Peptides against a protein of PDB entry 4DOW. Designs and how they scored, part 24

Target 1, 157 residues: chain A of PDB entry 4DOW
Amino acid sequence: TFSWVGRPLPNRKQFQQMYREICMKINDGSEIHIKVGQFVLIQGEDNKKPYVAKLIELFQNGAEVPPKKCARVQWFVRFLEIPVSKRHLLGRSPPAQEIFWYDCSDWDNKINVETIIGPVQVVALAPEEVIPVDQKSEETLFVKLSWNKKDFAPLPP

## One batch from the design tools (peptide; aimed at target 1 V77 I111 I116)

Design b2_p18_6_s2 (made by RFdiffusion4, then SolubleMPNN; from b2_p18_6, 12 letters changed)
Fold by OpenDDE base, seed 3:
Structure b2_p18_6_s2 (fold): chain B 157 residues (1-157), chain A 18 residues (1-18)
Amino acid sequence: as target 1 above (157 residues)
Amino acid sequence: EKKKDIEELNKKREEALS
């Protein structure tokens, strides 16, 4: 169950109500608050790792019937989601905890908040920084580079 | 609805990343 936290933020879109924060109520009754700017895990296929995204906008889409609680996100991609034929462009074997900033505008960045599994920690690293590989836990993900479907590039500022 | 959204999301993602 998802519910808005706080009052709507000012916006110029007449059919949308924007919010800074959303509350996610999970099975045990506890609540998790997720804010714009935080990173989330989004449900993928049953036998796949969840997707990773940064929340850019939280809004209720009043143009739909019934209104939907939505989010605009910045997508990240996992290495194994990159076509096999292009993985060599990375020039290294990334750890499982590394994700890549998806730098393309050709992909819909709107999601239903119901697809959100929960928050996740994403740490941006400089190219020279070593990704700490924790074999015991993959709770933290790391990003160094962007992927634009053609090549890897330094992370956007 | 959630299931439909997930399916659609997965489909779009695969198409985009292919």
Scores: peptide ipSAE 0.640, ipTM 0.949, DockQ to the pose 0.820
OpenDDE base, seeds 1, 2, 4, 5: peptide ipSAE 0.637, 0.636, 0.636, 0.638; ipTM 0.948, 0.948, 0.948, 0.948

Design b2_p18_6_s3 (made by RFdiffusion4, then SolubleMPNN; from b2_p18_6, 8 letters changed)
Fold by OpenDDE base, seed 5:
Structure b2_p18_6_s3 (fold): chain B 157 residues (1-157), chain A 18 residues (1-18)
Amino acid sequence: as target 1 above (157 residues)
Amino acid sequence: SIEEDIKKLNEERKKALS
């Protein structure tokens, strides 16, 4: 289950209440707090790795019945999600921990918060920096480049 | 429902990334 933490933030949107933090209650009764700006794993298709996203906004959409707890996110994509015909554009075989900043606006970036599995650590690296492949760091994901469906590029400032 | 939302997300994602 998910519940809002704190008071709603000021906003101009008629049917939306914005928040800074949400609480995710796990089956064992423990609670995980997730804030705007953090990275999360989102449920994907069966037998596929979960999607990765950065939380940009947390809001309740009052225009829906019943009201829905939503998030606006910045998507990341995994290498294997890129079409086979374009993977060569990277010029290297990326480690499993590397993800790419999705640099397109042609895709809905709203999600139901209930699709969130939990938080994840994402570290931005310069192209020349080495991604650690140690098993002890397998839970950490790394991003060096963006993907705009045409080519890879350095991360935006 | 959450299941419908997940299904929609998956479909839109595949379409966008294809």
Scores: peptide ipSAE 0.658, ipTM 0.952, DockQ to the pose 0.763
OpenDDE base, seeds 1, 2, 3, 4: peptide ipSAE 0.657, 0.657, 0.657, 0.656; ipTM 0.952, 0.952, 0.952, 0.952

Design b2_p18_6_s4 (made by RFdiffusion4, then SolubleMPNN; from b2_p18_6, 10 letters changed)
Fold by OpenDDE base, seed 3:
Structure b2_p18_6_s4 (fold): chain B 157 residues (1-157), chain A 18 residues (1-18)
Amino acid sequence: as target 1 above (157 residues)
Amino acid sequence: SIKEDIEELNKKREEALS
């Protein structure tokens, strides 16, 4: 289950209440708090790796019936989600832990918070920095580049 | 439903990234 933490933030959007933080109550009864700006795993296709996103906004959409707890996110994409014909543009074989900042506005960035699996660590690296691949765990993801469906580009500082 | 939301997300993602 998901519940808002704290009071709504000031905003000018009709029918929307914005929040800074949301609480996830997981199966064992423990609680995980996730804040705007953090990274999350989002449920994808069955038997597929979850999607990765950065939380940009948390809001309750009162325009919907019933009201829905939503998030606006910045999407990341995994290398294998990039069309085969364009993967060569990277010029290297990335480790499994590398993800890419999706730099397009052609895709809805609103999600139901109930699709969030949990938080994940995403570390931004400079191009020259080596991704520390841990053979024991691949929980930490790394991002060096953006993908805009045409080419890869360095992340802005 | 959550299931429908996930399905919709998957569909849109596939279309966008293809």
Scores: peptide ipSAE 0.634, ipTM 0.946, DockQ to the pose 0.828
OpenDDE base, seeds 1, 2, 4, 5: peptide ipSAE 0.632, 0.633, 0.632, 0.633; ipTM 0.946, 0.946, 0.946, 0.946

Design b2_p18_7 (made by RFdiffusion4)
Pose (drawn by RFdiffusion4):
Structure b2_p18_7 (pose): chain A 157 residues (1-157), chain P 18 residues (1-18)
Amino acid sequence: as target 1 above (157 residues)
Amino acid sequence: TVEEAQEAHERLMEEVNA
């Protein structure tokens, strides 16, 4: 379950209250803070890996009744979310930990916070950097490129 | 695909917001 932390950010959009941070309680019993700018795993279909997204806004949406806690995200896509016909354009076999900045506005970016599984560490690497492949049997995901429905390209600014 | 994932996500959002 989720609760807001502290006061809302200075108001921007009508009928919405924005927050920098959201508190998530687990059945391990503890509390975890997830902030705007951090990444989350978002529950998708049961037979697939979670979506990955960067939190760009956290908000209480008064336009829904009853009101809901929501997030706007910048999507990332997994390699399997890229059309099979386009995968060769990468020119290599990406590891499972590599993900792609999704640079397209076609998919809506608003989610209910209840779809959040939890935070995930996502790291930007230069194209020539190698993914560890280190230890921790890492839960970290790495991003080198964006995908725009057409081609792989550099990470935006 | 992204389109399939989008459709699946929309169905999940409908269920969660219900």

Design b2_p18_7_s1 (made by RFdiffusion4, then SolubleMPNN; from b2_p18_7, 9 letters changed)
Fold by OpenDDE base, seed 2:
Structure b2_p18_7_s1 (fold): chain B 157 residues (1-157), chain A 18 residues (1-18)
Amino acid sequence: as target 1 above (157 residues)
Amino acid sequence: TIEEAQKEMEKIQEKVNS
Protein backbone atom coordinates (compact mmCIF):
# COMPACT_ATOMS: atom_id res chain seq x y z
CA THR B 1 0.00 0.00 0.00
CA PHE B 2 1.24 3.43 -0.99
CA SER B 3 0.20 6.81 0.34
CA TRP B 4 1.36 10.35 -0.24
CA VAL B 5 3.30 12.19 2.41
CA GLY B 6 2.77 15.90 2.83
CA ARG B 7 0.79 18.39 0.82
CA PRO B 8 0.73 18.48 -2.98
CA LEU B 9 3.33 20.65 -4.61
CA PRO B 10 2.24 23.56 -6.78
CA ASN B 11 2.15 22.71 -10.46
CA ARG B 12 0.33 23.69 -13.62
CA LYS B 13 -0.57 20.24 -14.84
CA GLN B 14 -4.31 19.90 -14.67
CA PHE B 15 -4.45 16.16 -14.12
CA GLN B 16 -1.42 15.77 -11.89
CA GLN B 17 -0.84 16.33 -8.22
CA MET B 18 2.84 16.31 -7.42
CA TYR B 19 4.42 15.18 -4.20
CA ARG B 20 7.86 15.11 -2.66
CA GLU B 21 7.52 11.92 -0.70
CA ILE B 22 5.60 8.67 -0.68
CA CYS B 23 5.09 6.09 2.01
CA MET B 24 5.16 2.36 1.45
CA LYS B 25 3.22 0.53 4.10
CA ILE B 26 4.08 -3.06 4.77
CA ASN B 27 1.69 -5.68 6.10
CA ASP B 28 3.07 -5.57 9.61
CA GLY B 29 2.34 -1.87 9.76
CA SER B 30 5.91 -0.75 9.23
CA GLU B 31 6.53 2.05 6.77
CA ILE B 32 9.23 3.00 4.29
CA HIS B 33 9.40 6.58 3.08
CA ILE B 34 10.86 7.38 -0.32
CA LYS B 35 11.56 10.87 -1.63
CA VAL B 36 12.13 12.44 -5.01
CA GLY B 37 15.81 12.21 -5.82
CA GLN B 38 16.30 8.83 -4.23
CA PHE B 39 17.15 5.67 -6.08
CA VAL B 40 14.87 2.69 -6.10
CA LEU B 41 14.62 -0.85 -7.32
CA ILE B 42 11.77 -1.49 -9.71
CA GLN B 43 10.17 -4.86 -10.14
CA GLY B 44 11.44 -6.70 -13.16
CA GLU B 45 9.86 -9.34 -15.26
CA ASP B 46 9.62 -12.89 -14.05
CA ASN B 47 13.00 -14.33 -13.17
CA LYS B 48 14.74 -11.05 -13.87
CA LYS B 49 16.64 -8.81 -11.51
CA PRO B 50 14.99 -5.56 -10.48
CA TYR B 51 15.56 -2.46 -12.55
CA VAL B 52 17.36 0.51 -11.07
CA ALA B 53 15.95 4.01 -11.31
CA LYS B 54 16.20 7.45 -9.83
CA LEU B 55 12.95 9.10 -8.84
CA ILE B 56 12.61 12.47 -10.50
CA GLU B 57 8.91 13.07 -9.94
CA LEU B 58 6.13 11.67 -7.81
CA PHE B 59 2.61 12.40 -8.92
CA GLN B 60 -0.94 11.24 -8.88
CA ASN B 61 -2.35 10.82 -12.36
CA GLY B 62 -5.85 12.19 -12.18
CA ALA B 63 -6.52 11.47 -15.82
CA GLU B 64 -6.95 7.83 -14.97
CA VAL B 65 -9.96 6.30 -13.29
CA PRO B 66 -9.30 5.64 -10.57
CA PRO B 67 -6.37 8.02 -10.13
CA LYS B 68 -3.03 6.24 -10.06
CA LYS B 69 0.02 6.97 -7.99
CA CYS B 70 2.91 7.29 -10.41
CA ALA B 71 6.53 8.27 -10.66
CA ARG B 72 8.79 9.58 -13.38
CA VAL B 73 12.24 8.08 -13.30
CA GLN B 74 15.70 8.19 -14.76
CA TRP B 75 16.54 4.67 -15.78
CA PHE B 76 19.77 2.86 -15.17
CA VAL B 77 20.80 -0.39 -16.76
CA ARG B 78 22.77 -3.31 -15.48
CA PHE B 79 25.58 -4.67 -17.59
CA LEU B 80 23.68 -7.88 -18.17
CA GLU B 81 20.75 -5.88 -19.53
CA ILE B 82 22.96 -4.65 -22.35
CA PRO B 83 22.87 -6.80 -25.49
CA VAL B 84 25.63 -9.39 -25.59
CA SER B 85 26.82 -8.07 -28.92
CA LYS B 86 27.46 -4.64 -27.45
CA ARG B 87 29.04 -5.51 -24.12
CA HIS B 88 32.53 -5.60 -25.60
CA LEU B 89 32.29 -1.86 -26.19
CA LEU B 90 32.93 -1.28 -22.52
CA GLY B 91 36.42 -2.64 -22.95
CA ARG B 92 36.48 -4.14 -19.48
CA SER B 93 34.65 -6.53 -17.23
CA PRO B 94 32.63 -4.44 -14.82
CA PRO B 95 31.98 -5.44 -11.25
CA ALA B 96 28.50 -6.65 -10.45
CA GLN B 97 27.80 -3.42 -8.60
CA GLU B 98 28.27 -1.19 -11.64
CA ILE B 99 25.26 0.22 -13.42
CA PHE B 100 24.96 2.64 -16.30
CA TRP B 101 22.94 5.78 -16.88
CA TYR B 102 20.42 4.99 -19.59
CA ASP B 103 20.73 7.82 -22.09
CA CYS B 104 17.82 7.06 -24.38
CA SER B 105 14.30 8.32 -24.77
CA ASP B 106 12.78 5.12 -26.07
CA TRP B 107 11.89 3.84 -22.63
CA ASP B 108 8.75 4.90 -20.85
CA ASN B 109 9.94 6.81 -17.82
CA LYS B 110 6.58 6.73 -16.07
CA ILE B 111 5.96 3.91 -13.64
CA ASN B 112 3.31 2.87 -11.21
CA VAL B 113 4.58 3.22 -7.68
CA GLU B 114 3.35 -0.30 -6.99
CA THR B 115 6.30 -1.55 -8.99
CA ILE B 116 8.75 -0.02 -6.52
CA ILE B 117 10.43 -2.71 -4.48
CA GLY B 118 12.37 -0.39 -2.23
CA PRO B 119 15.20 2.09 -1.95
CA VAL B 120 18.76 1.39 -3.05
CA GLN B 121 21.97 3.32 -2.72
CA VAL B 122 23.62 4.56 -5.92
CA VAL B 123 26.88 6.47 -5.98
CA ALA B 124 28.33 8.33 -8.95
CA LEU B 125 32.06 7.93 -9.50
CA ALA B 126 34.64 9.36 -11.82
CA PRO B 127 36.03 6.92 -14.37
CA GLU B 128 39.35 6.71 -12.55
CA GLU B 129 37.77 5.95 -9.20
CA VAL B 130 37.77 2.40 -7.95
CA ILE B 131 34.48 0.77 -7.11
CA PRO B 132 34.58 -0.41 -3.51
CA VAL B 133 33.78 -4.04 -2.89
CA ASP B 134 34.03 -4.10 0.87
CA GLN B 135 31.25 -5.09 3.22
CA LYS B 136 30.04 -1.56 3.80
CA SER B 137 29.46 -1.07 0.08
CA GLU B 138 28.19 -4.50 -0.88
CA GLU B 139 24.64 -3.23 -1.15
CA THR B 140 25.63 -0.08 -3.02
CA LEU B 141 25.51 0.36 -6.78
CA PHE B 142 27.93 2.58 -8.66
CA VAL B 143 27.67 4.49 -11.91
CA LYS B 144 30.49 5.91 -14.03
CA LEU B 145 29.18 5.86 -17.58
CA SER B 146 26.08 6.21 -19.66
CA TRP B 147 24.70 3.80 -22.23
CA ASN B 148 22.73 5.01 -25.24
CA LYS B 149 22.17 1.68 -26.97
CA LYS B 150 25.06 2.44 -29.31
CA ASP B 151 28.03 3.06 -27.09
CA PHE B 152 29.20 3.94 -23.64
CA ALA B 153 29.88 7.56 -22.82
CA PRO B 154 30.90 9.76 -19.93
CA LEU B 155 28.31 10.17 -17.24
CA PRO B 156 25.85 12.97 -17.91
CA PRO B 157 25.95 15.97 -15.58
CA THR A 1 25.87 -8.88 -1.18
CA ILE A 2 23.83 -6.81 -3.57
CA GLU A 3 21.93 -9.89 -4.60
CA GLU A 4 21.01 -10.59 -1.03
CA ALA A 5 19.88 -7.01 -0.63
CA GLN A 6 17.74 -7.35 -3.71
CA LYS A 7 16.13 -10.45 -2.32
CA GLU A 8 15.36 -8.61 0.87
CA MET A 9 13.78 -5.81 -1.10
CA GLU A 10 11.69 -8.29 -3.01
CA LYS A 11 10.41 -9.64 0.25
CA ILE A 12 9.48 -6.13 1.26
CA GLN A 13 7.59 -5.70 -1.97
CA GLU A 14 5.67 -8.87 -1.31
CA LYS A 15 4.66 -7.54 2.06
CA VAL A 16 3.63 -4.22 0.56
CA ASN A 17 1.59 -5.85 -2.16
CA SER A 18 -0.17 -8.25 0.21
Scores: peptide ipSAE 0.041, ipTM 0.656, DockQ to the pose 0.064
OpenDDE base, seeds 1, 3, 4, 5: peptide ipSAE 0.034, 0.032, 0.026, 0.027; ipTM 0.615, 0.600, 0.611, 0.615; seed 4 fails the geometry check

Design b2_p18_7_s2 (made by RFdiffusion4, then SolubleMPNN; from b2_p18_7, 9 letters changed)
Fold by OpenDDE base, seed 3:
Structure b2_p18_7_s2 (fold): chain B 157 residues (1-157), chain A 18 residues (1-18)
Amino acid sequence: as target 1 above (157 residues)
Amino acid sequence: TVDEAAEAMAKIQKEVSA
């Protein structure tokens, strides 16, 4: 169960009521609050592994009947999701914890909040910074670069 | 892999109720 937390934000977008925070009710009765700006895992398609995304907007889409609880996200991509023919452009073998900022508009960045599995920790690093591989950082994903389907580049500002 | 890490993290999260 998903429910909005707090009052709707001032918004000029017709048919959209925006929020800062959403509450996920878990089976055991506990609650997880997720805010705009945080990172989440999104349910994969078919047998695909969960996607990683940053929440950009949380909104109820009143243009749909019934209204849908939605989010706009910034997608991240796994190295293994990058075409084999282009992986060499990275020039290195990334650690398992590295993901890439997806810098393309061809992916639908609107999701139903029901596809959110839960929060995840993503840390941005400078290119020269070392990605920790110890158990302490095992549950943390790291991003250094963007991927725009053509090449890797520094993270967007 | 990143997928395995994501799966591991997902398993930490309990199933969301309806």
Scores: peptide ipSAE 0.054, ipTM 0.705, DockQ to the pose 0.065; fails the geometry check
OpenDDE base, seeds 1, 2, 4, 5: peptide ipSAE 0.033, 0.032, 0.031, 0.053; ipTM 0.679, 0.689, 0.687, 0.707; seeds 1, 2, 4, 5 fail the geometry check

Design b2_p18_7_s3 (made by RFdiffusion4, then SolubleMPNN; from b2_p18_7, 9 letters changed)
Fold by OpenDDE base, seed 3:
Structure b2_p18_7_s3 (fold): chain B 157 residues (1-157), chain A 18 residues (1-18)
Amino acid sequence: as target 1 above (157 residues)
Amino acid sequence: TVEEAQKEMEKIQKEVDS
């Protein structure tokens, strides 16, 4: 289950209450707090690998009946999510831990918070920095580049 | 490896479902 943490933020949107933090209660009774700006794993389709996203906004959509707890996200893509015909544009074989900033607007960036699996660590690296692939970083994903469906590019600011 | 990454993701999911 998901519940809001804290008071709503000031917002001009009529039917949307904005929040900084949401609490996810897991089956064992423990709670995980997720904040705007953190990275999360989103449930994939048909047992596919979870999607990776950065939380931009947390909001309750009061225009819906019943109201829904939602989030706006910045998507990241895995290398294997990139079309096979375009993968060569990277010019290298990335480690499994590398993801890419998805720089397109064709994907819906609104999600239901119920699709959130949990938090994940994402670290931005400069192109010259080596992605560490060790046991300590098994749960950490790394981003160096963006993908805009046409080519790879340096990370946006 | 890709397999290890997949296993880690599955592990996280299992932890949430536990």
Scores: peptide ipSAE 0.031, ipTM 0.532, DockQ to the pose 0.055
OpenDDE base, seeds 1, 2, 4, 5: peptide ipSAE 0.029, 0.029, 0.028, 0.028; ipTM 0.591, 0.588, 0.585, 0.575; seed 2 fails the geometry check

Design b2_p18_7_s4 (made by RFdiffusion4, then SolubleMPNN; from b2_p18_7, 12 letters changed)
Fold by OpenDDE base, seed 3:
Structure b2_p18_7_s4 (fold): chain B 157 residues (1-157), chain A 18 residues (1-18)
Amino acid sequence: as target 1 above (157 residues)
Amino acid sequence: TIDERQKEMEKIQKEVSS
């Protein structure tokens, strides 16, 4: 169950009410609050690791019938989502915890909030920083580079 | 939605398995 937290934010978009925060109620009755700017895991294929995204907007889409709770996201990709023929462009074998800023517009960046599994920690690192690989847990993800379907590049500012 | 990237993932998986 998802519910809005707080008052709608001012915006210019017709048929949309924007919010800063959403509440996710879990099976055990506990609540997780997720805010714009935080990173989340998005449900993908059942037998695959979830997608990673940064929330950039939370909004109720009044143009839909019935209205839907939605989010705009900045996508990240895992190394395994990079085409095999392009993986060599990285020049190294990344740890499993590394993700990449997806710098393309070919994917829809609108999601239904129901696809959100939960929050995740994503840490941006400078190129010279070593990714701390935890062999026991992949709870924290790390990003150094962007991927634009052509090549890897430094992270956006 | 995420359908676009799911399709691309499928292509990659086929490539890896080949």
Scores: peptide ipSAE 0.314, ipTM 0.859, DockQ to the pose 0.120
OpenDDE base, seeds 1, 2, 4, 5: peptide ipSAE 0.304, 0.307, 0.306, 0.307; ipTM 0.857, 0.857, 0.856, 0.856

Design b2_p18_8 (made by RFdiffusion4)
Pose (drawn by RFdiffusion4):
Structure b2_p18_8 (pose): chain A 157 residues (1-157), chain P 18 residues (1-18)
Amino acid sequence: as target 1 above (157 residues)
Amino acid sequence: SPIDEEIEESIKTKNEEA
């Protein structure tokens, strides 16, 4: 379950209250803070890996009744979310830890916070950097490129 | 693209289930 942490950010959008941070309680019993700018795993279909997204906004949406806690995200896509016909354009076999900045506005970016599984560490690498492949049997995901429905391209600014 | 439609529907479905 989720709760807001502290006061809302200075108001921007009507009927919404924005927060920098959200508190998530687990059945391990502890509390974890997830902040705007951090990444989350978002529950998709039961037979697939979670979606990955960067939290760009956290908000209480008064336009829904009863009101809900929501997040706007910047999507990332997994390699399997890229059309099979387009995968060769990458020119290599990406590891499972590599994901792609989704640079397109076609998919809506609003989610209910209850779809959040939890935070995930996502790291930007230069194209020539190699993914560890180091130990921790890492839960970290790495991003080198964006995908725009057409071609792989550099990470935006 | 069918894959894009499936992904979009999945996101909407999970939001509604929430």

Design b2_p18_8_s1 (made by RFdiffusion4, then SolubleMPNN; from b2_p18_8, 5 letters changed)
Fold by OpenDDE base, seed 5:
Structure b2_p18_8_s1 (fold): chain B 157 residues (1-157), chain A 18 residues (1-18)
Amino acid sequence: as target 1 above (157 residues)
Amino acid sequence: DPIDKEIQESIKKANEEA
């Protein structure tokens, strides 16, 4: 169950009420608040790993009946989501914790909030920085590069 | 947060299986 936290933000979009925060409630009554700017896991297809995304907008789409709670996201891609024929372009074998900023517009960046599994920690690193693989960091994902379906590129500092 | 912990553990497990 998802519910808006706080009052709608001022915006000029005719059919969209924007919010800063949403509450995710599970069956046992526990709640997690997720804010714009945080990273989340999004439901993938059956037996596939969740997608990783950064929330850029939270909004209720009033053009739909009933209105839907939605989000706009910046997608990230896992290495194994990259086509096999292109993986060699990285020039190295990345650790499992590495993800890539998806620098393409071909993916729909609007989601239903019901597809959100939960928050995840994502840390941006410079290419030369080592990804820690100790027990304390195993829950954290790291991003160094972008992927635009053609090649990898450094993230801006 | 209990759900957060479960999610983090799931992430850890998923990363190990990658």
Scores: peptide ipSAE 0.123, ipTM 0.760, DockQ to the pose 0.032
OpenDDE base, seeds 1, 2, 3, 4: peptide ipSAE 0.095, 0.048, 0.077, 0.062; ipTM 0.741, 0.649, 0.717, 0.707; seed 2 fails the geometry check

Design b2_p18_8_s2 (made by RFdiffusion4, then SolubleMPNN; from b2_p18_8, 10 letters changed)
Fold by OpenDDE base, seed 5:
Structure b2_p18_8_s2 (fold): chain B 157 residues (1-157), chain A 18 residues (1-18)
Amino acid sequence: as target 1 above (157 residues)
Amino acid sequence: DKIDEEIQASLEKANAAA
């Protein structure tokens, strides 16, 4: 169960009420609060790993009946999601914890908040920094580069 | 808890080698 936290933000868009925070209620009654700017895991399709995304906006879509709680996100991709013919462009074998900033607009960046599984930690690193592969960081994802469907590039500013 | 279990499973899947 998801519910808005706080009052809606000023917005010029019709039928969209924007929020800074959403509450995810857990079965035992405990709550997880997720804010704009945090990273989340999103339910994947059948036989697919969960997606990783950064929350950009939280809003209620009043154009739908009934209104839906939605989010706009920045997508990340895993190395194995890169076409086989392009993987050599990385020039190395990345660890499992590495993800890439998806630098394209062809993907729908609107999701239903009900697809959010939970928060996840994502750390940005410089290209020369080593990705730690130990038990302490096994639940942390790391990003060094972007992927624009053509090549890898340094992260956006 | 179902949600906690799902989160843990998702983290493991997301960070898996293959």
Scores: peptide ipSAE 0.026, ipTM 0.655, DockQ to the pose 0.038
OpenDDE base, seeds 1, 2, 3, 4: peptide ipSAE 0.023, 0.027, 0.023, 0.025; ipTM 0.631, 0.634, 0.634, 0.616; seed 2 fails the geometry check

Design b2_p18_8_s3 (made by RFdiffusion4, then SolubleMPNN; from b2_p18_8, 7 letters changed)
Fold by OpenDDE base, seed 1:
Structure b2_p18_8_s3 (fold): chain B 157 residues (1-157), chain A 18 residues (1-18)
Amino acid sequence: as target 1 above (157 residues)
Amino acid sequence: SEIDKEIQKSIKEANEKA
């Protein structure tokens, strides 16, 4: 179950109410709050690992009946989501913890909040920085580069 | 907290699922 936290933010978009924070109630009855700007795991397809995304907007879409709780996201991609024919462009074998900023507009960046599995920690690194692969960083994902379906590039500012 | 640990465990399991 998802519910809005706090008052709606002012916006000019028709049929939309924007929020800063949402509450996720999990199976045991406990709650976790997720805010705009945080990173989340999104439900993947069958037998697929979850997608990774940064929340950029939280909003209720009043144009739908009934209204839907939605989010706009910046997508990240896992290395295995990149076509096999293009993976060589990276020039290295990335660790499992590395993700890539998806710099393309072909993916719908609107999601239903019900697809959110939970928050995840994502850390941006410079290309020369080493990704730590230890027990302390086991649950942390790291991003160095972007992927635009044609090539890899330095992370956008 | 214990709640936080349980949540993180659940998220970790989901993230590692093939």
Scores: peptide ipSAE 0.111, ipTM 0.748, DockQ to the pose 0.032
OpenDDE base, seeds 2, 3, 4, 5: peptide ipSAE 0.063, 0.103, 0.109, 0.109; ipTM 0.635, 0.741, 0.749, 0.745; seed 2 fails the geometry check

Design b2_p18_8_s4 (made by RFdiffusion4, then SolubleMPNN; from b2_p18_8, 11 letters changed)
Fold by OpenDDE base, seed 4:
Structure b2_p18_8_s4 (fold): chain B 157 residues (1-157), chain A 18 residues (1-18)
Amino acid sequence: as target 1 above (157 residues)
Amino acid sequence: DEIDKKIQEEIEKANKAA
């Protein structure tokens, strides 16, 4: 179950009430709050790892009947999601914890909040910084580069 | 916090799932 936290933010967008925070209530009754700016795991397809995204907007879409709780996201891509023929462009074998900023607009960046599994920690690193791969950091993902379907590049500002 | 621990464990499992 998902519910808005706080009052809607002032905006002039018709049929879109914006929020800064949402509450997820899990089956055991526990609750977790997620805010704009945090990273989340999004439900993937069968036999695929969850997608990774940064929340940039939380809004209720009044254009749908009934209204839907939605989010706009910045997508990240896992190395295994990159076509096999292009993986060599990275020039190294990345650890499993590395993800890449998806620098393309061909993916729909609007999601239903019910596809959110939960929050995840994502840490941005400089290219020269080493990604820790110990068991204590297995829950953390790391990003150094962007991917634009053609090549890897430094992270956007 | 036990709730945070349970949530973290589920997130880790989901993140590791193929």
Scores: peptide ipSAE 0.027, ipTM 0.649, DockQ to the pose 0.031
OpenDDE base, seeds 1, 2, 3, 5: peptide ipSAE 0.039, 0.036, 0.033, 0.008; ipTM 0.658, 0.657, 0.655, 0.441; seeds 1, 2, 3 fail the geometry check

## One batch from the design tools (peptide; aimed at target 1 Q43 Y51)

Design b2_p19_1 (made by RFdiffusion4)
Pose (drawn by RFdiffusion4):
Structure b2_p19_1 (pose): chain A 157 residues (1-157), chain P 19 residues (1-19)
Amino acid sequence: as target 1 above (157 residues)
Amino acid sequence: ATELKEEIEKLVKEWEEAE
């Protein structure tokens, strides 16, 4: 379950209250803070890996009744979310830990916070950097490129 | 649980439509 942490950010959008942070309680019993700018795994279909997204806004949406806790995200896509016909354009076989900045506005970016599984560490690498492949049997995901429905391209600014 | 399931279905549907 989720609760807001502290006061809302200075008001921007009507009927919404924005927060820098959200508190998530687990059945391990502890509390975890997830902040705007951090990444989350978002529950998709049961037979697939979670979506990955960067939190760009956290908000209480008064336009829904009863009101809900929501997030706007920047999507990332997994390699399997890229059309099979386009996968060769990458020119290599990406590891499972590599993901792609999704640079397209077609897919809506608002989610209910209850779809959040939890935070995930996502790291930007230069194209020439190699993914560890280190130890921790890492839960970290790495991003080198964006995908725009057409071609792989550099990470945006 | 039902509400969460509907939210997941909505998200999946939006993804499919975007593509």

Design b2_p19_1_s1 (made by RFdiffusion4, then SolubleMPNN; from b2_p19_1, 13 letters changed)
Fold by OpenDDE base, seed 1:
Structure b2_p19_1_s1 (fold): chain B 157 residues (1-157), chain A 19 residues (1-19)
Amino acid sequence: as target 1 above (157 residues)
Amino acid sequence: SEELEKQIKELEEKFKKAE
């Protein structure tokens, strides 16, 4: 179950009410608040790991009937989501914790909030920084590079 | 939140086995 937290933010979009925070309640009664700017896991297709995304906007789309709770996101990609023919361009075997900033606009960046599995920690690192691979840090994902469907590049500012 | 994170990990592990 998802519910808005706080009052709608001022905006000029006629059919959209924007919010800064949403509450996620799961079956066991646990409740967590997710804010714009946080990273989340998004439900993947069958037999695929969840997608990783950064929340850019939270909004209710009033143009739909009934209104839908939505989010606009910045996508990240896992190494295994990159085409096999292009993976060699990285020049190394990344650890499982590494993800890449998706620097393309061909993916729809609007999602239904109901596809959010939960929050996740993502840390940006410089290329020379080593990704920690200890049990304490296994819950954290790390990003060093972007992927634009052609090559890997330094992270955008 | 710790319980939620545990469930997320379990879900990810389930996906790993499904792949």
Scores: peptide ipSAE 0.029, ipTM 0.585, DockQ to the pose 0.049
OpenDDE base, seeds 2, 3, 4, 5: peptide ipSAE 0.028, 0.026, 0.029, 0.027; ipTM 0.580, 0.575, 0.583, 0.567; seed 5 fails the geometry check

Design b2_p19_1_s2 (made by RFdiffusion4, then SolubleMPNN; from b2_p19_1, 12 letters changed)
Fold by OpenDDE base, seed 1:
Structure b2_p19_1_s2 (fold): chain B 157 residues (1-157), chain A 19 residues (1-19)
Amino acid sequence: as target 1 above (157 residues)
Amino acid sequence: SEKLKEDIKKLEENFKKAL
């Protein structure tokens, strides 16, 4: 289950209440708090790995009946989600820990919070920085570049 | 499903540990 944490934030968006934090409660009774600005895993399709996203907004959409708990996200893409015909543009074989900032607006960036699996750590690196391979970084994803469906580019600030 | 989320999360964590 998902529940809002804290009071609604002031906003100018009609039919929406915005929040800073949401609580995710799972079967064993554990609670996970997720805040705007954190990175999350989003449920994928059958036989697909979870999507990676950064939370930009948390809001309840009162225009829907019943009202829905939603999030607005910045998407990331895994290398294998990039078309086969374009992968050569990277010029290297990326490690499994590398993801790419999706620099397109063709994807719906509104999600239901029910699709959130949990938080994940994402670290931005400069292109010249080497992705760590030690055990301490094994649970961390890394991003160096953006992908805009045409080419790879330096990561936006 | 909360159970599904837990299972997927665990699998993802295992995947990361396998890197």
Scores: peptide ipSAE 0.166, ipTM 0.788, DockQ to the pose 0.050
OpenDDE base, seeds 2, 3, 4, 5: peptide ipSAE 0.122, 0.163, 0.134, 0.110; ipTM 0.757, 0.787, 0.757, 0.746

Design b2_p19_1_s3 (made by RFdiffusion4, then SolubleMPNN; from b2_p19_1, 10 letters changed)
Fold by OpenDDE base, seed 4:
Structure b2_p19_1_s3 (fold): chain B 157 residues (1-157), chain A 19 residues (1-19)
Amino acid sequence: as target 1 above (157 residues)
Amino acid sequence: DEEIKKEIEKLEEEFKKAL
């Protein structure tokens, strides 16, 4: 169950009410608050690992009946989601915890909040920084580079 | 189905931990 936290933000977007925060109620009855700017896991396809995304906007889509709770996201990709023929362009074998900023617009960046599994920690690192791959950081993801379907590049500003 | 939803969520958490 998802519910808005706080009042709608002032905006001029037709049919959209924007919010800063949403509350996710999980099975044990506890609540997790997720805010714009945080990172989340999104339900993947059948037998596929969850997608990783950064929340850019939280909004109610009033163009739908009934209104839908939605989010706009910045997608990330896992190394294994990159085509096999292009993986060599990285020039190294990344740890499983490394993800890449998806610098393309071909993916729909609008999601239903019901597809959110939960929050995840994503840490941006400089290229020279070592990704810690230990038991303590196993659930933390790290990003150094972007991927634009052609090549890897430094993270966008 | 709530039961199916819970099962999916459990599997997704396992995926998260496995990375």
Scores: peptide ipSAE 0.087, ipTM 0.655, DockQ to the pose 0.064
OpenDDE base, seeds 1, 2, 3, 5: peptide ipSAE 0.086, 0.063, 0.046, 0.041; ipTM 0.649, 0.670, 0.653, 0.642

